# Ledger of designs, part 15: peptides against a protein of PDB entry 6KZJ

Target 1, 71 residues: chain A of PDB entry 6KZJ
Amino acid sequence: SPDLLSEVSEMKQDLIKMTAILTTDVSDKAGSIKVKELVKAAEEEPGEPFEIVERVKEDLEKVNEILRSGT

## One batch from the design tools (peptide; aimed at target 1 T23 L38)

Design b2_p20_5_s3 (made by RFdiffusion4, then SolubleMPNN; from b2_p20_5, 10 letters changed)
Fold by OpenDDE base, seed 1:
Structure b2_p20_5_s3 (fold): chain B 71 residues (1-71), chain A 20 residues (1-20)
Amino acid sequence: as target 1 above (71 residues)
Amino acid sequence: IKEELAEVLYLLKKNLELLK
């Protein structure tokens, strides 16, 4: 399902952001993404880690429904 | 799609370890 791939891709990006927030290694870069910029953005927006988790939870539920329905 | 799901599960596990 193209919708399944879209949901998984969105989750992956959110989880990469969460990993950057939680890791102490702020020197690494992932392509054009700078870990330091992601961490600073999260520090200025206290709700961001919570918002990421809520999106991941919702996306996992959608993935589950897609897999169960076969759509 | 199995490979993409496996990567998501890996990232979830990694994040859980970082939360300890």
Scores: peptide ipSAE 0.284, ipTM 0.829, DockQ to the pose 0.148
OpenDDE base, seeds 2, 3, 4, 5: peptide ipSAE 0.279, 0.204, 0.244, 0.275; ipTM 0.827, 0.759, 0.804, 0.823

Design b2_p20_5_s4 (made by RFdiffusion4, then SolubleMPNN; from b2_p20_5, 9 letters changed)
Fold by OpenDDE base, seed 1:
Structure b2_p20_5_s4 (fold): chain B 71 residues (1-71), chain A 20 residues (1-20)
Amino acid sequence: as target 1 above (71 residues)
Amino acid sequence: IKKELAEVLYLLKLNLELLK
């Protein structure tokens, strides 16, 4: 299903953001500038982790329904 | 698609580990 690939890609992107949020090491040695920017943004916006979790839940629900329906 | 699903499952596991 072409929709399945799109939904899985969306979930992967959201999970990468969650990984950055949950990573406490934000030093120059910790990762790329992009990862540090995501962590910094999360620290500046305390509500962002919750918003990302909700997106991951929605992504997972969509993937699950596609797999169950076979479409 | 199986490869992409495997990557997502890996990321799910990784995030769960980071929550410990």
Scores: peptide ipSAE 0.331, ipTM 0.860, DockQ to the pose 0.150
OpenDDE base, seeds 2, 3, 4, 5: peptide ipSAE 0.324, 0.314, 0.319, 0.314; ipTM 0.857, 0.851, 0.853, 0.852

Design b2_p20_6 (made by RFdiffusion4)
Pose (drawn by RFdiffusion4):
Structure b2_p20_6 (pose): chain A 69 residues (1-26, 29-71), chain P 20 residues (1-20)
Amino acid sequence: SPDLLSEVSEMKQDLIKMTAILTTDVKAGSIKVKELVKAAEEEPGEPFEIVERVKEDLEKVNEILRSGT
Amino acid sequence: SALELVKSIYKKVLALEKKL
Protein backbone atom coordinates (compact mmCIF):
# COMPACT_ATOMS: atom_id res chain seq x y z
CA SER A 1 0.00 0.00 0.00
CA PRO A 2 1.02 3.71 -0.46
CA ASP A 3 0.90 4.17 3.36
CA LEU A 4 3.55 1.41 3.77
CA LEU A 5 5.76 3.13 1.14
CA SER A 6 5.34 6.52 2.79
CA GLU A 7 6.37 5.09 6.23
CA VAL A 8 9.43 3.52 4.64
CA SER A 9 10.27 6.84 2.83
CA GLU A 10 10.08 8.60 6.21
CA MET A 11 12.46 5.93 7.68
CA LYS A 12 14.85 6.55 4.81
CA GLN A 13 14.86 10.31 5.56
CA ASP A 14 15.40 9.55 9.29
CA LEU A 15 18.44 7.44 8.36
CA ILE A 16 19.87 10.29 6.17
CA LYS A 17 19.51 12.60 9.14
CA MET A 18 21.19 10.08 11.44
CA THR A 19 24.03 9.71 8.84
CA ALA A 20 24.56 13.49 8.83
CA ILE A 21 24.80 13.57 12.65
CA LEU A 22 27.14 10.59 12.99
CA THR A 23 29.41 11.08 9.96
CA THR A 24 32.82 12.79 9.78
CA ASP A 25 32.58 12.65 5.97
CA VAL A 26 33.78 16.14 5.21
CA LYS A 27 29.10 16.08 -2.26
CA ALA A 28 28.96 13.42 0.53
CA GLY A 29 31.49 11.09 -1.16
CA SER A 30 30.94 8.39 1.50
CA ILE A 31 27.39 7.74 0.02
CA LYS A 32 27.77 5.83 -3.31
CA VAL A 33 24.74 5.76 -5.67
CA LYS A 34 25.98 2.54 -7.35
CA GLU A 35 26.26 0.74 -3.95
CA LEU A 36 22.72 1.90 -3.06
CA VAL A 37 21.24 0.64 -6.34
CA LYS A 38 23.08 -2.69 -6.05
CA ALA A 39 21.86 -3.12 -2.44
CA ALA A 40 18.27 -2.39 -3.49
CA GLU A 41 18.58 -5.08 -6.14
CA GLU A 42 20.35 -7.74 -4.06
CA GLU A 43 19.02 -7.58 -0.47
CA PRO A 44 17.49 -11.04 0.03
CA GLY A 45 13.99 -12.01 1.18
CA GLU A 46 10.48 -10.70 1.27
CA PRO A 47 9.58 -7.39 2.96
CA PHE A 48 8.74 -9.06 6.32
CA GLU A 49 12.24 -10.63 6.58
CA ILE A 50 13.92 -7.36 5.62
CA VAL A 51 11.81 -5.47 8.21
CA GLU A 52 12.89 -7.94 10.90
CA ARG A 53 16.56 -7.29 10.10
CA VAL A 54 15.98 -3.52 10.00
CA LYS A 55 14.28 -3.71 13.41
CA GLU A 56 17.16 -5.70 14.92
CA ASP A 57 19.71 -3.21 13.59
CA LEU A 58 17.69 -0.24 14.87
CA GLU A 59 17.47 -1.85 18.31
CA LYS A 60 21.22 -2.23 18.27
CA VAL A 61 21.76 1.46 17.29
CA ASN A 62 19.31 2.54 20.00
CA GLU A 63 21.26 0.58 22.62
CA ILE A 64 24.49 2.26 21.52
CA LEU A 65 23.01 5.75 21.67
CA ARG A 66 21.03 5.25 24.95
CA SER A 67 23.61 3.23 26.94
CA GLY A 68 26.70 4.72 25.35
CA THR A 69 28.33 1.32 24.43
CA SER P 1 29.49 1.32 14.99
CA ALA P 2 26.19 3.29 15.02
CA LEU P 3 27.09 4.90 11.68
CA GLU P 4 27.98 1.63 10.03
CA LEU P 5 24.67 0.14 11.21
CA VAL P 6 22.70 3.22 10.02
CA LYS P 7 24.29 2.99 6.53
CA SER P 8 23.54 -0.76 6.44
CA ILE P 9 19.89 -0.12 7.46
CA TYR P 10 19.62 2.54 4.76
CA LYS P 11 20.46 -0.03 2.04
CA LYS P 12 17.88 -2.46 3.51
CA VAL P 13 15.23 0.29 3.46
CA LEU P 14 15.94 0.92 -0.29
CA ALA P 15 15.49 -2.78 -0.98
CA LEU P 16 12.27 -2.73 1.12
CA GLU P 17 10.92 0.19 -0.97
CA LYS P 18 11.73 -1.68 -4.19
CA LYS P 19 10.07 -4.89 -2.98
CA LEU P 20 6.90 -3.09 -1.73

Design b2_p20_6_s1 (made by RFdiffusion4, then SolubleMPNN; from b2_p20_6 with E4D K7M S8E Y10L K12Q)
Fold by OpenDDE base, seed 4:
Structure b2_p20_6_s1 (fold): chain B 71 residues (1-71), chain A 20 residues (1-20)
Amino acid sequence: as target 1 above (71 residues)
Amino acid sequence: SALDLVMEILKQVLALEKKL
């Protein structure tokens, strides 16, 4: 679905920005290098789209808890 | 860490994008 693809693309861009905010690596393009590696790793991610969405939701909640509580 | 989780989420989102 093109609508879902658009939403996923926006989420992807937001996550890339979050990695830049959270990273402690001072090297230029370190985030880009990591993303390139993730592209390859993503090819092995198991499950149907709806299963992946559930994993994403769970991990986003964990991120939220860490950022809110500091732990 | 939050960064580790965000990286994992990004991997999952990239996979999702390829599967749609």
Scores: peptide ipSAE 0.710, ipTM 0.943, DockQ to the pose 0.824
OpenDDE base, seeds 1, 2, 3, 5: peptide ipSAE 0.709, 0.709, 0.708, 0.709; ipTM 0.943, 0.943, 0.943, 0.943

Design b2_p20_7 (made by RFdiffusion4)
Pose (drawn by RFdiffusion4):
Formats: C-alpha cells, structure tokens, sequence
Structure b2_p20_7 (pose): chain A 69 residues (1-26, 29-71), chain P 20 residues (1-20)
C-alpha cells in the first residue's frame, strides 16, 4: 500500500539524518549511488524478513546511543 | 561505538531501499 511506502520513505529520510549526525565524511563521497542501487537489487527475502533485519539493526543502534556502548 | 552505529545506519539505509 502507499501508506507502507510512505512510512518506509520517512525511515529512509531518518537514516539520512542519522548519517549526517554520525559521519565525519567531510558531495558526500562516502554515499555511493551504484552501491545503493546494487543493494536495492540484491537484498534477499520478502519485505517481512527485511523488516525483521532492519528492526534488529535499529535496536542495536538504539542500545549504542542510549547506553553509550 | 558511534562508528559502528554509522555503519549499521548505512546498512539499514540499503535495506530500506530494497523495501521501496
């Protein structure tokens, strides 16, 4: 549904913002368009499986930021 | 820890592109 795509678009924007905060990359040469396109093509599994992996990774980032380790 | 967080954030960004 369009609502699912809009929520995912908002997550993508949140991740760009997080990248800008965390990066020391001094045209943002650390972000490669070809790597992004390849990853969009090659990430395995259906949306549910991808979402589970994204959730696990976000929980891990949250723990780093909240606990400091 | 912050470098690790950035690496994970960039990885998640690539996974989000696959969902779109």
Amino acid sequence: SPDLLSEVSEMKQDLIKMTAILTTDVKAGSIKVKELVKAAEEEPGEPFEIVERVKEDLEKVNEILRSGT
Amino acid sequence: ALEEALEIVRKVLKQVNALL

Design b2_p20_7_s1 (made by RFdiffusion4, then SolubleMPNN; from b2_p20_7, 8 letters changed; failed a check: too like the target's own chain)
Amino acid sequence: SLKEALELVLEILKRVEALL

Design b2_p20_7_s2 (made by RFdiffusion4, then SolubleMPNN; from b2_p20_7, 9 letters changed; failed a check: too like the target's own chain)
Amino acid sequence: SREEALELVMEILKRLEALL

Design b2_p20_7_s3 (made by RFdiffusion4, then SolubleMPNN; from b2_p20_7, 9 letters changed; failed a check: too like the target's own chain)
Amino acid sequence: SKKEALELVMEILKRVEALL

Design b2_p20_7_s4 (made by RFdiffusion4, then SolubleMPNN; from b2_p20_7, 9 letters changed)
Fold by OpenDDE base, seed 1:
Structure b2_p20_7_s4 (fold): chain B 71 residues (1-71), chain A 20 residues (1-20)
Amino acid sequence: as target 1 above (71 residues)
Amino acid sequence: SKEEALKLVMDILKRVEALL
């Protein structure tokens, strides 16, 4: 769906901004992030795009909870 | 933690990029 793709594109932009902000706060541990593992996880994720987006939104809520609580 | 948040964001970013 073009509407879904536009939503995903907006999510990407927001995530890039969030990454930039959070990286400055936790830069000491940025070097230990297993990028290859993240790439593998992304390519192996099952489901159609809509289903993946729903799971992404669930994980985004976890991020938002952390940012709101500060923990 | 902020570390966990960053890890999640980066994971989500990769997953989102895989959709585009």
Scores: peptide ipSAE 0.599, ipTM 0.922, DockQ to the pose 0.587
OpenDDE base, seeds 2, 3, 4, 5: peptide ipSAE 0.587, 0.599, 0.590, 0.590; ipTM 0.919, 0.922, 0.921, 0.920; seed 3 fails the geometry check

Design b2_p20_8 (made by RFdiffusion4; failed a check: too like the target's own chain)
Pose (drawn by RFdiffusion4):
Structure b2_p20_8 (pose): chain A 69 residues (1-26, 29-71), chain P 20 residues (1-20)
Amino acid sequence: SPDLLSEVSEMKQDLIKMTAILTTDVKAGSIKVKELVKAAEEEPGEPFEIVERVKEDLEKVNEILRSGT
Amino acid sequence: LTEALEIVRRVHKQVEALLK
């Protein structure tokens, strides 16, 4: 549904913002369009499996930011 | 924080797959 796509678009923007905060990349040469396109093509599994992996990774980032380790 | 950034970039690539 369009609502699912819009939530995911908002997550993508959140991740760009997080990248800008965390990066020391001094045209943002650390972000490669070809790598992004390839990853969009090749990430395995259906949406549910991808979402589970995204959730696990976000929980890990949250732990780092909240606990400091 | 370097680890968090690597994970954030990985998650970004996974989000691109969801949007595709």

Design b2_p20_8_s1 (made by RFdiffusion4, then SolubleMPNN; from b2_p20_8, 10 letters changed)
Fold by OpenDDE base, seed 1:
Structure b2_p20_8_s1 (fold): chain B 71 residues (1-71), chain A 20 residues (1-20)
Amino acid sequence: as target 1 above (71 residues)
Amino acid sequence: MEEALKLVMEILKRLEALLK
């Protein structure tokens, strides 16, 4: 639906901003992020767009919990 | 915080895949 596309677009924009902030925050720490693995996970994710968005919301809650706890 | 970054990046890639 148009509402779903709008929601996904807004989420993407917000996550780009979060990524920029978090990247600068953790840039002082050495570590390799396996971007290839993340891309593969995205390509292999089953389900229709609505189902994927619902799973994304669950994963965002995990992000929020980490940010709140500071761990 | 590193874990949060990884999750955010993963989610971003998933959303980008939806918008292709």
Scores: peptide ipSAE 0.512, ipTM 0.906, DockQ to the pose 0.505
OpenDDE base, seeds 2, 3, 4, 5: peptide ipSAE 0.516, 0.508, 0.516, 0.512; ipTM 0.907, 0.905, 0.907, 0.907; seeds 2, 4 fail the geometry check

Design b2_p20_8_s2 (made by RFdiffusion4, then SolubleMPNN; from b2_p20_8, 12 letters changed; failed a check: too like the target's own chain)
Amino acid sequence: MKEALELTMEILKRLLALEK

Design b2_p20_8_s3 (made by RFdiffusion4, then SolubleMPNN; from b2_p20_8, 9 letters changed; failed a check: too like the target's own chain)
Amino acid sequence: MKEALELVKKILKRLEALLK

Design b2_p20_8_s4 (made by RFdiffusion4, then SolubleMPNN; from b2_p20_8, 9 letters changed; failed a check: too like the target's own chain)
Amino acid sequence: MDEALELVMEILKRLEALLK

## One batch from the design tools (peptide; aimed at target 1 K12 E48)

Design b2_p21_1 (made by RFdiffusion4)
Pose (drawn by RFdiffusion4):
Structure b2_p21_1 (pose): chain A 69 residues (1-26, 29-71), chain P 21 residues (1-21)
Amino acid sequence: SPDLLSEVSEMKQDLIKMTAILTTDVKAGSIKVKELVKAAEEEPGEPFEIVERVKEDLEKVNEILRSGT
Amino acid sequence: EALEIVRSVYKKVLALEKKLT
């Protein structure tokens, strides 16, 4: 559905913002368009499986930021 | 470490967008 795509687009923008905060990359050469396109093509599994991995990774980032380790 | 994970999640989100589309 379009609502699912819009939520995912918002997540993408949130991750860009997080990248800008965390990076020391002084045209943002650390972000490679070819790597992004390849990853979009090659990430395995259906959306549910991808979402589970994204959730696990976000929980891990949250723990780093909240606890400091 | 957080940055690497965030960029990795970003690539998974692009694949999720593609699969949902």

Design b2_p21_1_s2 (made by RFdiffusion4, then SolubleMPNN; from b2_p21_1, 11 letters changed)
Fold by OpenDDE base, seed 4:
Structure b2_p21_1_s2 (fold): chain B 71 residues (1-71), chain A 21 residues (1-21)
Amino acid sequence: as target 1 above (71 residues)
Amino acid sequence: KSLELVMEILKRLEALEKKLK
């Protein structure tokens, strides 16, 4: 839907802004999310678009926790 | 790894955008 596309686009833009201030050295031992778990074949991520968005939001929250805590 | 994590999320969102367009 156009509303969902707008939401996704907004999330993407916010993340792009975040990349300008992020570093690469925050905890290799972050247990909540591993990079390999996020390296989903993006083109093959299962589920309806709204389900994918919810999973992305969940993963983003975990990343935010890592960013805030450093762990 | 924080930047790497964010970049992977971006890839997922980009793929989703393609699906929605």
Scores: peptide ipSAE 0.522, ipTM 0.900, DockQ to the pose 0.368
OpenDDE base, seeds 1, 2, 3, 5: peptide ipSAE 0.516, 0.517, 0.518, 0.517; ipTM 0.898, 0.898, 0.899, 0.898

Design b2_p21_1_s3 (made by RFdiffusion4, then SolubleMPNN; from b2_p21_1, 8 letters changed; failed a check: too like the target's own chain)
Amino acid sequence: EALELVKEILKRLLALEKKLK

Design b2_p21_1_s4 (made by RFdiffusion4, then SolubleMPNN; from b2_p21_1, 10 letters changed; failed a check: too like the target's own chain)
Amino acid sequence: EALELVMEILKRLEALKKKLE

Design b2_p21_2 (made by RFdiffusion4)
Pose (drawn by RFdiffusion4):
Structure b2_p21_2 (pose): chain A 69 residues (1-26, 29-71), chain P 21 residues (1-21)
Amino acid sequence: SPDLLSEVSEMKQDLIKMTAILTTDVKAGSIKVKELVKAAEEEPGEPFEIVERVKEDLEKVNEILRSGT
Amino acid sequence: LDEALDIVRDVFKKVNALLSK
């Protein structure tokens, strides 16, 4: 549904903002369009499996930021 | 924080795959 796509688009923007905060990359050469396109093509599994992996990774980032380790 | 950045960029690629799928 369009609502699912819009939520995912918002998550993508949140991740860009997080990248800008965390990066020391001094045209943002650390972000490669070809790597992004390849990853969009090649990430395995259906949306549910991808979402589970994204959730896990976000939990791990949250633990780093909240606890400091 | 470097680890968090790597994970954030990796999640970003997974989000692009969600949009593509």

Design b2_p21_2_s2 (made by RFdiffusion4, then SolubleMPNN; from b2_p21_2, 14 letters changed; failed a check: too like the target's own chain)
Amino acid sequence: MKEALELTMEILKRLLALEKK

Design b2_p21_2_s3 (made by RFdiffusion4, then SolubleMPNN; from b2_p21_2, 12 letters changed; failed a check: too like the target's own chain)
Amino acid sequence: MEEALKLVMEILKRVEALEKK

Design b2_p21_2_s4 (made by RFdiffusion4, then SolubleMPNN; from b2_p21_2, 12 letters changed)
Fold by OpenDDE base, seed 2:
Structure b2_p21_2_s4 (fold): chain B 71 residues (1-71), chain A 21 residues (1-21)
Amino acid sequence: as target 1 above (71 residues)
Amino acid sequence: MEEALKLVMEILKRVLALEKK
């Protein structure tokens, strides 16, 4: 679906921005993102798209909880 | 916040996987 592709593309952009922000806020050892490495790892991600989306939503909730707590 | 960064990177990996499917 073109709508789904648009949503995924937008999520990708937002997550890259979040990574940059969080990297500046954590220890230097956190490091920067390795996009090439993530692309390779993505090829090993199992499951149907809807299953992957559910995993994404679950972990986004965890991220939100951490961000709200400030720790 | 370090845990949040790790989670965001993991989520980004999954989103990249979605683009390939």
Scores: peptide ipSAE 0.588, ipTM 0.915, DockQ to the pose 0.786
OpenDDE base, seeds 1, 3, 4, 5: peptide ipSAE 0.584, 0.586, 0.587, 0.582; ipTM 0.914, 0.915, 0.915, 0.914

Design b2_p21_3_s1 (made by RFdiffusion4, then SolubleMPNN; its pose is not in this set)
Fold by OpenDDE base, seed 3:
Structure b2_p21_3_s1 (fold): chain B 71 residues (1-71), chain A 21 residues (1-21)
Amino acid sequence: as target 1 above (71 residues)
Amino acid sequence: MSPLELVLRILKRLEALEKKL
């Protein structure tokens, strides 16, 4: 779906900006992140594309909650 | 996980998803 692809592309763009900000503020944690495990989990995620996007939005809300409250 | 780890996880999920679209 071209509409879904566009939405995913915009979300990725925003997340790239967030990673830059969070890396600056949390440099010690960045060095311990196991990126290869994150890639594996992403490639194995079940469900239709629109279902995955909805789960991603739920997880983004968790990030926003932590950033607003500090915990 | 930390906010940074969560964001990176989500980013990788979206990158994997693009390959399916």
Scores: peptide ipSAE 0.712, ipTM 0.932, DockQ to the pose 0.540
OpenDDE base, seeds 1, 2, 4, 5: peptide ipSAE 0.710, 0.710, 0.710, 0.712; ipTM 0.932, 0.932, 0.932, 0.932

Design b2_p21_3_s2 (made by RFdiffusion4, then SolubleMPNN; its pose is not in this set)
Fold by OpenDDE base, seed 4:
Structure b2_p21_3_s2 (fold): chain B 71 residues (1-71), chain A 21 residues (1-21)
Amino acid sequence: as target 1 above (71 residues)
Amino acid sequence: ETPLELVMRILKRLYALEKKL
């Protein structure tokens, strides 16, 4: 749905900003992500939307845990 | 795995999700 697509777009933008914060590689441009590579890699991501959402939730929880606890 | 790696993986999956919606 368009509402879900909008939500996905917002999440992508927020996460792109996070990459600039999380990167420790000063030689690379912060936030300068090779989007074309992500898009290409996305072509091989298996599963239905709900399955992908579950994986996203899992990884978000991992990120949250690390940032909250430091480990 | 690092937070950055996780975020990159999430981004990949979001692009995949976008293509499938």
Scores: peptide ipSAE 0.753, ipTM 0.953, DockQ to the pose 0.830
OpenDDE base, seeds 1, 2, 3, 5: peptide ipSAE 0.753, 0.753, 0.752, 0.753; ipTM 0.952, 0.953, 0.953, 0.953

Design b2_p21_3_s3 (made by RFdiffusion4, then SolubleMPNN; its pose is not in this set)
Fold by OpenDDE base, seed 1:
Formats: sequence, C-alpha cells, structure tokens
Structure b2_p21_3_s3 (fold): chain B 71 residues (1-71), chain A 21 residues (1-21)
Amino acid sequence: as target 1 above (71 residues)
Amino acid sequence: MSPLELVMEILKRLYALEKKL
C-alpha cells in the first residue's frame, strides 16, 4: 500500500534523527553506520502490515514516555 | 534496552516491513 509505505518512510526518517540525538558519545555505535546493517538484518516481520504499524506506534510511544519522564 | 537500542530495533522492524510493501 502506498499509504502505508509513506507512513513507514516518515517513521524511519524521524527515527534516524532520533538516533543522532540519542548518540551523545562518539564511541556509541548507532546512526548511519548501522543503517545498512539493519537493512540486511531485516528479514520478515510477523503479521499484516497495518497491524505491524500499530505495534510500532505503540513501541514509539514507549520510547517517548522514557525520554519524557527520564525513566 | 536503552532508548537508543529500542529505536534501532524499531528501525529494523520497519525495514523488514518495507520488504512486504
């Protein structure tokens, strides 16, 4: 679905920016260096695409809660 | 997992999802 593809693309873009924010130490392995590795490691996500997106949104909310509260 | 590790895991899942679209 082109609508789902667009939504996934937006989420990826935002998450890449978050990796830059969360990587404060130069020794931390993250960001652009691992993106190519993530693509290769990504095999298959169980479930229908729309269900997967909903689960991802829930996990993103968890990240947001941690960053907002500090715990 | 740290917030960074969790973000990276979500990214991996999104790349996997894209392969289904």
Scores: peptide ipSAE 0.679, ipTM 0.931, DockQ to the pose 0.589
OpenDDE base, seeds 2, 3, 4, 5: peptide ipSAE 0.679, 0.678, 0.677, 0.677; ipTM 0.931, 0.931, 0.931, 0.931

Design b2_p21_3_s4 (made by RFdiffusion4, then SolubleMPNN; its pose is not in this set)
Fold by OpenDDE base, seed 2:
Structure b2_p21_3_s4 (fold): chain B 71 residues (1-71), chain A 21 residues (1-21)
Amino acid sequence: as target 1 above (71 residues)
Amino acid sequence: MSPLELVMRILRRLEALERKL
């Protein structure tokens, strides 16, 4: 669905902005987004779209919990 | 996992999602 693709694209852009906020120092390698590695890892992500969405929801909840609690 | 590591994993999954839509 083109509408769903647009939503996913927008979420990706928002999360990229969040990586800059969450990166504390230059030594944090996770703060440096390597597109090539990201794409390669995405090729190995199994499951149907709905299964991937459920994993995304789970990870978002984890992020929310950590940021809310501070731990 | 740290919040940053989790966000990076979400980005990978969203990239995979785009390929399957």
Scores: peptide ipSAE 0.717, ipTM 0.950, DockQ to the pose 0.866
OpenDDE base, seeds 1, 3, 4, 5: peptide ipSAE 0.717, 0.715, 0.716, 0.716; ipTM 0.949, 0.950, 0.950, 0.950

Design b2_p21_4 (made by RFdiffusion4)
Pose (drawn by RFdiffusion4):
Structure b2_p21_4 (pose): chain A 69 residues (1-26, 29-71), chain P 21 residues (1-21)
Amino acid sequence: SPDLLSEVSEMKQDLIKMTAILTTDVKAGSIKVKELVKAAEEEPGEPFEIVERVKEDLEKVNEILRSGT
Amino acid sequence: SLREALAEVKWLLDYNLKLLE
């Protein structure tokens, strides 16, 4: 549904903002368009499986930021 | 598609994890 796509678009923008905060990349050469396109093509599994991996990774980032380790 | 949009989110998140390491 369009609502699912809009939530995911918001999540993508949140991750760009996180990247800008965390990066020391001094045209943002550390972000490669070809790598992004390839990853969009090749990430395995259906949306549910991808969402589970994204959730696990976000929980890991949250722990780093909240606990400091 | 929803799958492709999630794959792009996963790629950005993987990059952010590398920044934290």

Design b2_p21_4_s1 (made by RFdiffusion4, then SolubleMPNN; from b2_p21_4, 7 letters changed)
Fold by OpenDDE base, seed 1:
Structure b2_p21_4_s1 (fold): chain B 71 residues (1-71), chain A 21 residues (1-21)
Amino acid sequence: as target 1 above (71 residues)
Amino acid sequence: SLKEELAVVLYLLKHNLKLLE
């Protein structure tokens, strides 16, 4: 749905902002993120959207654990 | 597409996890 696409796109933008916060790179653009890697990820990640969502949920939980416990 | 956007989100999550660890 267009609403879901908008939500996912918003999440993407938030994660880009987080990268800027977490990286030590002080250059104009987030040098740690390579455009070629983003393109490759977008085109080669296997599975249907619902399967990718499950992987996203798994990694969000990992982030949550780190932020909660500090480890 | 939705799939492409989700894949990028997944990539960014893994990238940020590396930065957090």
Scores: peptide ipSAE 0.703, ipTM 0.934, DockQ to the pose 0.883
OpenDDE base, seeds 2, 3, 4, 5: peptide ipSAE 0.703, 0.144, 0.696, 0.702; ipTM 0.934, 0.756, 0.934, 0.934

Design b2_p21_4_s2 (made by RFdiffusion4, then SolubleMPNN; from b2_p21_4 with R3K K10L W11Y D14K Y15H)
Fold by OpenDDE base, seed 4:
Structure b2_p21_4_s2 (fold): chain B 71 residues (1-71), chain A 21 residues (1-21)
Amino acid sequence: as target 1 above (71 residues)
Amino acid sequence: SLKEALAEVLYLLKHNLKLLE
C-alpha cells in the first residue's frame, strides 16, 4: 500500500534524526557511527518495499548499538 | 522474505524501546 510505504519511509527519517541526536550526544564515550552514511541512506530513493525495510533494519541496528553502549 | 524482514524490524524496535526504559 502506498500509505504503508509512506509510513515506513517516515519512520526511517525519524530514526535517522534520533540516531544523529544520540550519536552527537555520546560521540565522545561511544563508538562513532557514520552519521553521513545514515543521512545519505535516508535521502536516497527508497526503492522496493523490501529494500526500504532492510534500510530501516540497518538503521535500527545502529541505534541499538548506541543504546547498548550507553547502558 | 519481506515478512521475515518486518519481523526483524519489529524485534529491534521492541528491544530499543526496552533499552530506553
Scores: peptide ipSAE 0.343, ipTM 0.881, DockQ to the pose 0.079
OpenDDE base, seeds 1, 2, 3, 5: peptide ipSAE 0.328, 0.337, 0.339, 0.335; ipTM 0.875, 0.879, 0.879, 0.878; seed 3 fails the geometry check

Design b2_p21_4_s3 (made by RFdiffusion4, then SolubleMPNN; from b2_p21_4, 8 letters changed)
Fold by OpenDDE base, seed 1:
Structure b2_p21_4_s3 (fold): chain B 71 residues (1-71), chain A 21 residues (1-21)
Amino acid sequence: as target 1 above (71 residues)
Amino acid sequence: SLKEELAEVLYLLKLNLELLR
């Protein structure tokens, strides 16, 4: 369903942010500007890592709900 | 496609686990 695809896409985006938070490639000369921005944002906001993890959990719950209900 | 999106999600989950080792 389009709802399932949308929720999976949201989960993917949140996982990308988690990856950026956990990566050790925090160099200012890193290859991806987008990744560098995500890493810097995560470092400057102390609550960001926890917030991203909670979003991923919510995404997974929503995916589960769609699969169970078919809606 | 949904299949491709799910494959990428699984890859990212695995990558995150590796980063936590």
Scores: peptide ipSAE 0.370, ipTM 0.868, DockQ to the pose 0.151
OpenDDE base, seeds 2, 3, 4, 5: peptide ipSAE 0.349, 0.369, 0.359, 0.359; ipTM 0.859, 0.865, 0.863, 0.862

Design b2_p21_4_s4 (made by RFdiffusion4, then SolubleMPNN; from b2_p21_4, 7 letters changed)
Fold by OpenDDE base, seed 1:
Structure b2_p21_4_s4 (fold): chain B 71 residues (1-71), chain A 21 residues (1-21)
Amino acid sequence: as target 1 above (71 residues)
Amino acid sequence: SLKEALAEVLYLLKLNLELLR
């Protein structure tokens, strides 16, 4: 299902953001520019890590709904 | 593919759990 693939891809992106937040081997002056941007964006707003977790939960629920309904 | 995307999600979930230890 195209909708299923799209929702799984969105969940993957949110998990990448969580991984960037939780990693300890990334610094502002070293590593990939893309990873550093994700870390800075996630840490600038105190509520961002929680918001990302909630998005992952929503993504999982959408995947579950698609699988159950077949749409 | 969907199979590969799901595999990547499972890997990321495992990695996140390891980082939380």
Scores: peptide ipSAE 0.270, ipTM 0.813, DockQ to the pose 0.164
OpenDDE base, seeds 2, 3, 4, 5: peptide ipSAE 0.270, 0.211, 0.273, 0.270; ipTM 0.812, 0.756, 0.813, 0.811; seeds 4, 5 fail the geometry check

Design b2_p21_5 (made by RFdiffusion4)
Pose (drawn by RFdiffusion4):
Structure b2_p21_5 (pose): chain A 69 residues (1-26, 29-71), chain P 21 residues (1-21)
Amino acid sequence: SPDLLSEVSEMKQDLIKMTAILTTDVKAGSIKVKELVKAAEEEPGEPFEIVERVKEDLEKVNEILRSGT
Amino acid sequence: SELRTELAEAKWLLDHNLSLL
């Protein structure tokens, strides 16, 4: 549904913001369009499986930021 | 298929943020 796509678009913008905060990349050469396109093509599994992996990774980032380790 | 592609892109951005930490 369009609502699902809009939530994911908002996640993507949140991740760009988080990249800008965390990066020391001094045209943002650390972000490669070809790598992004390839990853969009090659990430395995259906949306549910991808969401589970995204959730696990976000929990890990949250732990780093909240606990400091 | 579109949702799967958008989630794959979001996963790639998240992996990049993990490498920064």

Design b2_p21_5_s1 (made by RFdiffusion4, then SolubleMPNN; from b2_p21_5, 11 letters changed)
Fold by OpenDDE base, seed 4:
Parts: sequence; C-alpha cells; structure tokens
Structure b2_p21_5_s1 (fold): chain B 71 residues (1-71), chain A 21 residues (1-21)
Amino acid sequence: as target 1 above (71 residues)
Amino acid sequence: DKLKEELAVVRYLLKKVLSLL
C-alpha cells in the first residue's frame, strides 16, 4: 500500500542518517547499493512485506534502545 | 515492486547500523 511504502521510505531515511552518524564511510548510499541483489536475498526470508516491516520495526526499537542507553 | 526494493534496502541498512553499534 502507499502508506506502507511511505513508512518504509521514512525508515530508510532514518537509517541513512544513523549510518552517517556512526561512520565516515559515505560510499554505501542507497543509490549505490545493489538493490536487485538485496531483493533476491530478502526473498529468502519468509513473510509478506507487511510482516517484514513489523520485524524491521522491532529491530529499529533495539537500535533506538542502544542509542538511548548506550548499551 | 518499489515496496520490496525499499524494504530490501531498509533491511540492509538496519544490519549495517547494528554492525556499527
């Protein structure tokens, strides 16, 4: 759905920002990533996009906790 | 599928971020 796409796009932007903060390496911009290969790899993981998004959200919470607490 | 492509990138970036923490 458009709403899900928008949500995923926002998560991508947030992760790009996090990556930029955590490293000086700017070579792995979204446009330079081999997206087609990532899609094929992602298809090995079971679940529809919505379900995968929920797993991503769970992992993002882990990231947020580490950034907030330092651990 | 734009959604699948964006989601694949997100999953990649998430793993990268976690590796940097």
Scores: peptide ipSAE 0.733, ipTM 0.944, DockQ to the pose 0.520
OpenDDE base, seeds 1, 2, 3, 5: peptide ipSAE 0.730, 0.730, 0.730, 0.730; ipTM 0.943, 0.943, 0.943, 0.943

